Peptides against a protein of PDB entry 8YVU. Designs and how they scored, part 188

Target 1, 39 residues: chain A of PDB entry 8YVU
Amino acid sequence: PQLCYILDAILFLYGIVLTLLYCRLKIQVRKAAITSYEK
Target 2, 160 residues: chain B of PDB entry 8YVU
Amino acid sequence: TWLTVLKKEQEFLGVTQILTAMICLCFGTVVCSVLDISHIEGDIFSSFKAGYPFWGAIFFSISGMLSIISERRNATYLVRGSLGANTASSIAGGTGITILIINLKKSLAYIHIHSCQKFFETKCFMASFSTEIVVMMLFLTILGLGSAVSLTICGAGEEL

## One batch from the design tools (peptide; made by RFdiffusion4, then SolubleMPNN)

Design b2_p27_3_s4 (from b2_p27_3, 18 letters changed)
Fold by OpenDDE base, seed 5:
Structure b2_p27_3_s4 (fold): chain B 39 residues (1-39), chain C 160 residues (1-160), chain D 39 residues (1-39), chain A 27 residues (1-27)
Amino acid sequence: as target 1 above (39 residues)
Amino acid sequence: as target 2 above (160 residues)
Amino acid sequence: as target 1 above (39 residues)
Amino acid sequence: LMEELDLLLKVFTEGLLNLLNLLFSLV
């Protein structure tokens, strides 16, 4: 039971980090698309 | 900027792989220190008896380290070495997942056969504990495999 | 205990989906960068 | 938090590289 809660905490943290990375990458894709449109 | 992001991602994946390997080693050592697996009858700890936490962790650690070194030195020979190590780690991870799934099935079958109503009984507690550890190891192995495959794809892209 | 395992499964699935989406976005960024370099 | 995480990652990477260098020196 304690191991399950530890795993939940790790997976939750991983999910948050991935979400932040995804958001950053999405912003980069948008910036790249805007730059390509201006050329 | 995109190359810098890709490099940071490779480094992050490598570190994640090494961390996963270290956690696997820690679990392996803790289990070996608390339980004499050699004297445990049955297939509950078959993955541990096969030494998977040890060799799997070694493969993942080597793969992650080589990936980090390859990224830092930007040498063609290191890129090839990292690609080879990541491929080997991916194969090892796949084999490990298979072993862990088999072990998990056996552990679940054991729990079902003994109708473990009393969680505090030594045998049922050990079987439950083994199942929990195997599940954790399975998740870690999947994460390690994912990182190794990602690094392999990145390395292959650099060679093209 | 059952809720913990269910949460683990959901978080694991979420992690896989986010990883795949992240990979797709990364490929898109790479394609955009290559296209910008050829111009 | 992201800057702190990046710093932690850097420290960890440096530690791993040092360990690798030590291992290669022993072989």
Scores: peptide ipSAE 0.418, ipTM 0.803, DockQ to the pose 0.041
Fold by OpenDDE base, seed 3:
Structure b2_p27_3_s4 (fold): chain B 39 residues (1-39), chain C 160 residues (1-160), chain D 39 residues (1-39), chain A 27 residues (1-27)
Amino acid sequence: as target 1 above (39 residues)
Amino acid sequence: as target 2 above (160 residues)
Amino acid sequence: as target 1 above (39 residues)
Amino acid sequence: LMEELDLLLKVFTEGLLNLLNLLFSLV
């Protein structure tokens, strides 16, 4: 039972980190597209 | 195009919010139907007594739906509405997290006080069950908050 | 204990889906960067 | 009620999966 809760915490943290990384990557794509449009 | 990607992401985030809301609502409904919270001694289910699964789920559902509708219609007024709804959902999520943390602390304290070595005692089982549900709801609330914040940032970026 | 395992399964699935999305987005960013460099 | 909840969860999960697939197809 304790191992299950630890796994939940790890998976949850992983999910949060991936979401943040995805958001950052999305912002980068936006910036790249804007720069490409201005050229 | 990047716009298409963003549109897809907004829709995805909206659906994620709706799903999170529905899961929270489902958990709330199940707990309320299976357990008579009013007859349970203590504040183990304080988050449920506060109605968080219901109002939190409603806020997230509305926010998600508005985000999807806003993205589909691409109307300025809808974008603003979605931003407002996402902000409200973010606030609701933060409040929910606070309530859930308090509930979790109370539940853990209850387990500690009663020295629940015998899982078969009804009180210990209820406290353990409450703790599990609260943890699940906490995770779902954090996911919902993350989606709402993401949508808010996307909406704010479109207004600038 | 059973609820914990269900949560683990959901979080695991979510993590996999996010990872796939992140990978796809990363590929798109790379393609956009290459196109911007050629202009 | 539990069975209904499980069914609802399944429907939502399928909906989410479909949306994800749509998102992946459009990307």
Scores: peptide ipSAE 0.477, ipTM 0.817, DockQ to the pose 0.037; fails the geometry check
Fold by OpenDDE base, seed 4:
Structure b2_p27_3_s4 (fold): chain B 39 residues (1-39), chain C 160 residues (1-160), chain D 39 residues (1-39), chain A 27 residues (1-27)
Amino acid sequence: as target 1 above (39 residues)
Amino acid sequence: as target 2 above (160 residues)
Amino acid sequence: as target 1 above (39 residues)
Amino acid sequence: LMEELDLLLKVFTEGLLNLLNLLFSLV
């Protein structure tokens, strides 16, 4: 059970980090799309 | 610039693959050292009995190393070698995942059959522990496979 | 303990999906960057 | 082999640091 909780913590952290990265990347893509549309 | 970025990514992926392999190997060795799998009733550690952590880790390590070496030396023969190694590693990873899934199913079935309401029972504890380790190994294997596939794609792109 | 394992499974699935999405998004960003460099 | 491993570890560390910096710059 302790290992399960540790794994949960790691996976949760990973999920948060990935979500943040994804959000950032999505913002970058949006910015790039906007910049391409203004050209 | 793009090629330089790709090279850096390839190197990073290779290192990640090696690291994943090392972690898998470490887990395998620790489990083998701590648990006498031969005395454990059932196929709870079937993946370990199959030696997956060892050969899988070796394949991933070799693939990662070759990828890094290939990237550093920029030799065509090394690129091909890396591609081959990554492909082999990907296959090994897929096989490993399959083995781990089977092991996981067996472990889960064991837990279910024994109605492990009392976690403190040695058998239930071992089954749970096995399940946890197998899940960890599965995750690592998936990560390794992902890196190997990525490296394979990168290598294939360089050959074209 | 069962909840922990369920959570692990969900988090793992989420991690995989996010990783795939991140990879796709990264590829899109790269393609966008290349397209912007060719104008 | 050990030197190569050290170099590999260095590259990995640099990659991780770059990733972290990228992450930090994006936040």
Scores: peptide ipSAE 0.429, ipTM 0.799, DockQ to the pose 0.034; fails the geometry check
Fold by OpenDDE base, seed 2:
Structure b2_p27_3_s4 (fold): chain B 39 residues (1-39), chain C 160 residues (1-160), chain D 39 residues (1-39), chain A 27 residues (1-27)
Amino acid sequence: as target 1 above (39 residues)
Amino acid sequence: as target 2 above (160 residues)
Amino acid sequence: as target 1 above (39 residues)
Amino acid sequence: LMEELDLLLKVFTEGLLNLLNLLFSLV
């Protein structure tokens, strides 16, 4: 049971980090698309 | 093509938020059905007594629904509405996290005070169960907050 | 303990999905960058 | 697996939209 909670915490942290990275990447893609449209 | 991908991502985040809300609601309903929280002594289920699983789930559901509708109709006013709803859901999520942390602390304190070495004691079992449910709700709330924040950022990016 | 395992499964699935989406998005960013460089 | 996941997501999204439409029809 304790190992399960530790795993939950790790997976949760991983999920948050991935979500943040995904958002950053999405913003970069949008900026790239806008720049491509203006050219 | 890029807009289509972004749209799918927003829809996915909205769906994730709604799903999280539904899971929270289901857990709240199950706990309320199995356990008479009103008769349980102590503050172990303070989050349930506060109705967090219900109102939190409603806020997340509304936010997710608005996000999906906004993405599908692609109207500027809907984007603003979704942004507002996601912000409200984020605030609600933050409040929920606070309540859940307080509940978790109380539950842990209860376990410590009663020296719950014997899991099979009814009080210790209830405290352990409450702790597990609160942890699950905490994770779900943070997932919901993450989705709401992500949708908010996406919506703000579309308005700029 | 059983609920913990269910949560682990959900978080694990979410992590996998986000990783796949991140990879796809990263590939798209790279393609966009290449296209922008060729223009 | 990605295609299956995309399909599952699509089905889920359609279901949610249908539910939303139903809710809006009731209100």
Scores: peptide ipSAE 0.436, ipTM 0.815, DockQ to the pose 0.045; fails the geometry check

Design b2_p27_4_s1 (from b2_p27_4, 15 letters changed)
Fold by OpenDDE base, seed 1:
Structure b2_p27_4_s1 (fold): chain B 39 residues (1-39), chain C 160 residues (1-160), chain D 39 residues (1-39), chain A 27 residues (1-27)
Amino acid sequence: as target 1 above (39 residues)
Amino acid sequence: as target 2 above (160 residues)
Amino acid sequence: as target 1 above (39 residues)
Amino acid sequence: SILEEIDQLLKLTLEFLELVLNRLLSL
């Protein structure tokens, strides 16, 4: 049971990190699209 | 700039692979130190008896290290070496997944046969613990395989 | 204990989906950058 | 603050990995 909770914590942390990276990348794509439209 | 971004991602993937390998090795070492697997009845720890956490961790570690070295030195021969190592790590990961699935089936069958209503029985507890560890190892192996495959694709793209 | 395993499965699936989405987004960013360089 | 700490931990991990790699290459 403790090992299951540890795995959950690791997977949860991994999911949060990936979500943050995805959000950053999405913001970059949006900025790039805006810059291309102004040209 | 694109090559720089790709390089940063390759390094990140390599680090992830090495970390996964280290975690797998640590789990293997801890299990082997705490539990005398040789005295455990049944094939519940068959993956550990086969030494999968050790050789798998070594393969993933070498692959990750080679990927990082290849990215840093940016030499053509190192790129090929990294591609080869990542391919080998991918094969090792696939083999490891197969072994772990077989082990999981055996562990689940053992739990089902003994009808473990009393979790306090030492055998049922050990079987459950083994199943949990094998599941964790399976997840780590899948992550390692994913990183190795990703690095292989990146390396193949650079040769092309 | 069953809830822990279900959570593990959900988090694992979420991780895979996020990885795929991240890869797709990265490919889009690459295509956008190539298009900006050709102009 | 937490993001900076994560970045520092990542840098430390990379440095450790470089050290291990350099030791392995020196062997």
Scores: peptide ipSAE 0.382, ipTM 0.794, DockQ to the pose 0.049
Fold by OpenDDE base, seed 3:
Structure b2_p27_4_s1 (fold): chain B 39 residues (1-39), chain C 160 residues (1-160), chain D 39 residues (1-39), chain A 27 residues (1-27)
Amino acid sequence: as target 1 above (39 residues)
Amino acid sequence: as target 2 above (160 residues)
Amino acid sequence: as target 1 above (39 residues)
Amino acid sequence: SILEEIDQLLKLTLEFLELVLNRLLSL
């Protein structure tokens, strides 16, 4: 049972980190698209 | 191509939000059906007594549905409505997290006070069950909040 | 304990989906950067 | 018009939040 809760915490943290990275990457794609349109 | 990807992402986030809401509603319904909360000491189920699973599920469901509809119709008024709904859902999620943390503290305090070494006792079992459900609801609420915030950022980006 | 394992399964699936989306987005960022450099 | 509706919705949400908070503090 303790191992299960630890796994939940790790997976949850991983999900948060991936979500943040995904958001950052999405912003980068948008900035790159704007720069490409201006050139 | 990037716009189509963003559209799929927004729809996916909306579906995730609806799914989270449905799971929260299911947990609330199951707890209310299996346990008579009115006869249990109120502190361990304070989040349920406050009706959080119900109103939280409603907010997340509405936000998710509006996000999906807004993306499908591409109407400016729907985009703004979705942004507002996502903001409201984000606030609701934050409030829900606070309520769940308070409930978790009360449940843990209850277990400590009663020295629940005998988990077969009804009171200790209920407190443990409440703690498990609250933790699950906390995770789901954080997931819902993450989706709502993501959708809010997407909507704000469309207006800029 | 059973509930914990169910949650682990859901979080694991969510993590896989996010990882796939992140990989796709990363490829898009790279393509956008290359296009921006050529212009 | 839509901005006004959003503002009203936000105010309603805040009022609800305060109500929930007060209820939690009373328990």
Scores: peptide ipSAE 0.393, ipTM 0.798, DockQ to the pose 0.023
Fold by OpenDDE base, seed 5:
Structure b2_p27_4_s1 (fold): chain B 39 residues (1-39), chain C 160 residues (1-160), chain D 39 residues (1-39), chain A 27 residues (1-27)
Amino acid sequence: as target 1 above (39 residues)
Amino acid sequence: as target 2 above (160 residues)
Amino acid sequence: as target 1 above (39 residues)
Amino acid sequence: SILEEIDQLLKLTLEFLELVLNRLLSL
């Protein structure tokens, strides 16, 4: 049971980090698209 | 196209929010059906007594559905409505997290005070079960809040 | 304990899906950057 | 107006949330 909760915590943290990175990457793509359109 | 990818992302976030809400609702209904929370002494199920799994699930479901509909219809009024619903869901999620943390602390304190070493004792079993359910609900609420906040930021960015 | 394992499975699946989406997005960003540099 | 109804629902939700918070703090 303790191992399961530890795994949950690790997977949860991984999910949060991936979500943040995905959001950051999405923002970068949007900025690049806007810059390309203004050129 | 990039726009298609962005649309798929918003739909995915909306679906995740709805799924989280449905899971929370299922947990709430199962707990209410199996346990008579009104007869349980203490604050172990305080979040359930407050009806959080129900109203929280409803708010997250509405927010997710509105986000998906707003994205599909591309109507300005739906975008504003979705933004409002996601903001409300974010506030509800934050409050829900606070309630669940308090409930978790009370449950853990109860387990510590009663020195629950025997899992099969009724009181210890209930406290342990409550703790597990509250932890799961907490994780789901955090996921729901994250999705709602993400959708709110996306909606706000489209209006600016 | 069973609920913990179910949560692990859900979080694991979510993590895999997010990772695939992130990789796909990263490849798209890289392609966009290359195209912008060639212009 | 749909917007007015949404605003009313939002206000009701906030009031309910405050009620829940007060109940939780009183326990």
Scores: peptide ipSAE 0.391, ipTM 0.797, DockQ to the pose 0.023
Fold by OpenDDE base, seed 4:
Structure b2_p27_4_s1 (fold): chain B 39 residues (1-39), chain C 160 residues (1-160), chain D 39 residues (1-39), chain A 27 residues (1-27)
Amino acid sequence: as target 1 above (39 residues)
Amino acid sequence: as target 2 above (160 residues)
Amino acid sequence: as target 1 above (39 residues)
Amino acid sequence: SILEEIDQLLKLTLEFLELVLNRLLSL
């Protein structure tokens, strides 16, 4: 049970980090698309 | 700008790979130090008996380190070396996943056969503990494999 | 304890999905960058 | 050549993998 909670914490942290990275990447893609549309 | 982003991603993936490797080594070391696997009946710790936490962690560590070094030095030879190391680590990770899945199946089968209704039975406790550790190791191995594959793709993209 | 394992499974699945999406998004960014350079 | 070295490394890795697999199957 304790190991499960530790794993949950690690997975949760990983999920948050990946979500942040994904959001950043998505924003970059959107910015690139907007820049390409203005040219 | 995109190159800078990719470099940051590579460093992050390399760090993740090293961290995963270190955690795997820690688990392997702890299990080997606390449990005399040789005296445990059954194949519950088959992955540990095979030494996967050790060699797998070494491969992931080397791959992650090479990836970070390659990113920092920006040398073509280092990029190729990192690509090779990441490929090797990916293969090692895949093998490790296979080993861990087999171990997990054996552990689960053991739990099912013995109808481990009472958690406090020594055999059932060991089987459940093994299952938990194997699941953790499996997750870490998958994360390591994901990082290694990602780094391999990044490296391949730089060579093209 | 059972809830913990369920949470682990959900978080694990989420991590895999996010990783795949991140890879796809990264490929899209690369394709967009290549297309902008040809232009 | 670097390619030959990579091939050798790959072969070594495969041999090691087979060894590990054989050990796992023998257990």
Scores: peptide ipSAE 0.387, ipTM 0.800, DockQ to the pose 0.022

Design b2_p27_4_s4 (from b2_p27_4, 14 letters changed)
Fold by OpenDDE base, seed 4:
Structure b2_p27_4_s4 (fold): chain B 39 residues (1-39), chain C 160 residues (1-160), chain D 39 residues (1-39), chain A 27 residues (1-27)
Amino acid sequence: as target 1 above (39 residues)
Amino acid sequence: as target 2 above (160 residues)
Amino acid sequence: as target 1 above (39 residues)
Amino acid sequence: SILEEIDRLLQLSLLFLQQVLDLLLSL
């Protein structure tokens, strides 16, 4: 049971990091799309 | 800009591979140190007996290191080397997943056969512990494989 | 303990989905960059 | 040349996989 909680913590952290990276990437894509539209 | 983004991603993936490898190695060493697998009856720790945590961790570590080095030096030969290492690591990861799945099935079967109603029975505890560790290792292996494949795709894109 | 395993499964699934989405987004960024370079 | 090298790597990978499989079956 303790190992399960450790795994949960790791997975949770991984999920947060991936979410942040995804958000950053999405923002970059949006910025690129806006820049492409202004040209 | 795109190349710089890819480089940052490669570094991140390489770090992820190394981290995954280190965690797998740590788990392997801990299990080997705490549990005398040789005295445990059954194939519950077959993945550990096969040394998967060790060789898998080594492959992932090498792949990650090569990826980082390739990114830093921007040398064509290093890119090829990294691609090769990532491919090898991907294969190792796939093999590891297979081994872990087999081990997991054995562990689960053991739990079912012994009708582990009492968690505190030594056999049930060991089987449950094994299952937990195998699941963790499986997850780590999947992450490692994902990173290795991603790096392989990135490397292939650079050659192309 | 059972809740922990359920959480692990959910987090694992979330991680996989995020990874796939990240890959797709990355591919889209690449396509956008290529299209921008051809213009 | 690159394709040949990829094929070679793939073959090596398959051989390795087979060895691992044999090891697993022997265990």
Scores: peptide ipSAE 0.421, ipTM 0.803, DockQ to the pose 0.023
Fold by OpenDDE base, seed 1:
Structure b2_p27_4_s4 (fold): chain B 39 residues (1-39), chain C 160 residues (1-160), chain D 39 residues (1-39), chain A 27 residues (1-27)
Amino acid sequence: as target 1 above (39 residues)
Amino acid sequence: as target 2 above (160 residues)
Amino acid sequence: as target 1 above (39 residues)
Amino acid sequence: SILEEIDRLLQLSLLFLQQVLDLLLSL
């Protein structure tokens, strides 16, 4: 039972980090698209 | 720049892979230290008997380390080495998942056959513990595989 | 204890989906960067 | 040269997989 909670914590942290990275990547894609449109 | 973000992402995936590998090794070593798997009757610990936590973790660790080193040094030969290591780790991860699923099925069948209502019985406790560890290892292996595949796709895209 | 395993499954599925989306986004970023370099 | 190196790494990976399979069958 304790191992299950530890796994939940690790998976939750991983999910948060991936979400933040995904958001950063999405913002960069948008910036690149805008820069390409201005050329 | 886009390249710097991609590099940071690859490093993150590499670190995640190394962390997953280290956790797998820790679980493997703890189980081997606490339990004499050789004397346990049945196939409940078949994945441990096969040494999967050890060799699987080594492959993921090597792949993750090579990925991080490749991104830091930005050398073509290191990128190729990382791609190869990630591919090997992906194959190893897929095999490991298959082994863990088989082990999980055996463990669940064992629990069902023995009608383990009393968790304090030694056999039922070991089967339950094995099932929990196998599930954790399965999740970690899938996370490692995801990171390795992501790094492989990234490396392949840079070589093209 | 059952709730913990359910949470693990949900978080695991979320992690897989995010990984796939991240891969797709990364491919898009690379394609955009190549297109910008050819201009 | 790169493709040949990828092929070599793939072959090594397959050989390792075969060793793991043989180990599993020996258990």
Scores: peptide ipSAE 0.430, ipTM 0.810, DockQ to the pose 0.024
Fold by OpenDDE base, seed 3:
Structure b2_p27_4_s4 (fold): chain B 39 residues (1-39), chain C 160 residues (1-160), chain D 39 residues (1-39), chain A 27 residues (1-27)
Amino acid sequence: as target 1 above (39 residues)
Amino acid sequence: as target 2 above (160 residues)
Amino acid sequence: as target 1 above (39 residues)
Amino acid sequence: SILEEIDRLLQLSLLFLQQVLDLLLSL
């Protein structure tokens, strides 16, 4: 049972990190799209 | 098109938020059905007594639904409404996280004080169960908050 | 203890979905960058 | 106006949230 809680914590941290990275990547894609439209 | 990709992402975040809300509601209803929280001594279920699973789930559901609708209709007024709803959901999520952390601390303290070596003792079982449920709700709340904040940032970027 | 395993399953599924979305987004960014360079 | 109705709903939601918060603080 303790291993399950540790796994939950790791998966949770991974989920947060992925969400942040996804947001950053999305912002980059938007900036690239705007730059391509202005050209 | 980039707009189609962004739309799919916003829809996904909205669906994730709704799903998180539904899971929170399900957990809240299950706990209320299985446990008579009113008769449980202590603050182990303080978050449930506060009705957090219900109101939190409602706020996240509304925020997610508004985000999906806003993205589907591509109307400026709906984008603003979605931003407002996501902001409100983010605040609610933050408050919920705080409450859940306090509940978790109380539950852990209870387990420590009673030296719960025997899992089969009713009090220790309830404290352990409460801790598990609170942790689950905390994770769901953080996921919901993350989705709401992401949607808020995305919507704010479209207005600018 | 069983609830912990259910949470693990949900978090795991969420992590997989986010990873797939992140990969798709990364591929799209890469394709957009290549298209902008040929322009 | 639809905007005014949305604002009213938002205010009602905030009031409800405050009531829930007060309930939480009372427990």
Scores: peptide ipSAE 0.425, ipTM 0.811, DockQ to the pose 0.024
Fold by OpenDDE base, seed 5:
Structure b2_p27_4_s4 (fold): chain B 39 residues (1-39), chain C 160 residues (1-160), chain D 39 residues (1-39), chain A 27 residues (1-27)
Amino acid sequence: as target 1 above (39 residues)
Amino acid sequence: as target 2 above (160 residues)
Amino acid sequence: as target 1 above (39 residues)
Amino acid sequence: SILEEIDRLLQLSLLFLQQVLDLLLSL
């Protein structure tokens, strides 16, 4: 049972980091789309 | 700037793969130090008897290290090497998942057959402990496979 | 303890989905960069 | 060459995987 909580913490941290990276990438895609629309 | 972000992402995936591999090695070492698997009757520790935590962790570690080195040096030969290592790690991960699933089925069957009402009975305790470790190893292996596949797709996309 | 295993499964699925979405987004950013370079 | 060494490592990895598969089938 205690090992399950450790794994849960690692997976949770991984999920947060991936979410932040995904958000950054999504913002970049939006900026690229806006720049392409202004051209 | 976008290339810098993509590089950081590959490094992150490589670090995640190395971390997963190190955790798998730690679990394998702990199980081997605490339990004499050779004297345990049955297939409860079949994945450990096969040495999966060791060779799987080595493959994932090498794949992750090669991915990080390839990204840092920006050399075409290293990118191909990393792609090959990630592909090998993906195959190893898939095989490991299959082994772990079989081990889980055997462990669950053992628990069911022996009707483990007493958790502190040696056989039931070992079966429960094995099941918990195998589940954790399964999750780690799937995470490692996901990272290796992601790195493989990223590497293949750079070669195209 | 059973809830911990369910949470692990959900976090794991979330991690896989985020990884797939991240790959798709990365491909989109690359396509956008290629299109901007050809202009 | 580095490529030959990588190929050798890949072959060793495949051989090891085959041994693991044989061990699994023997259980």
Scores: peptide ipSAE 0.428, ipTM 0.811, DockQ to the pose 0.024

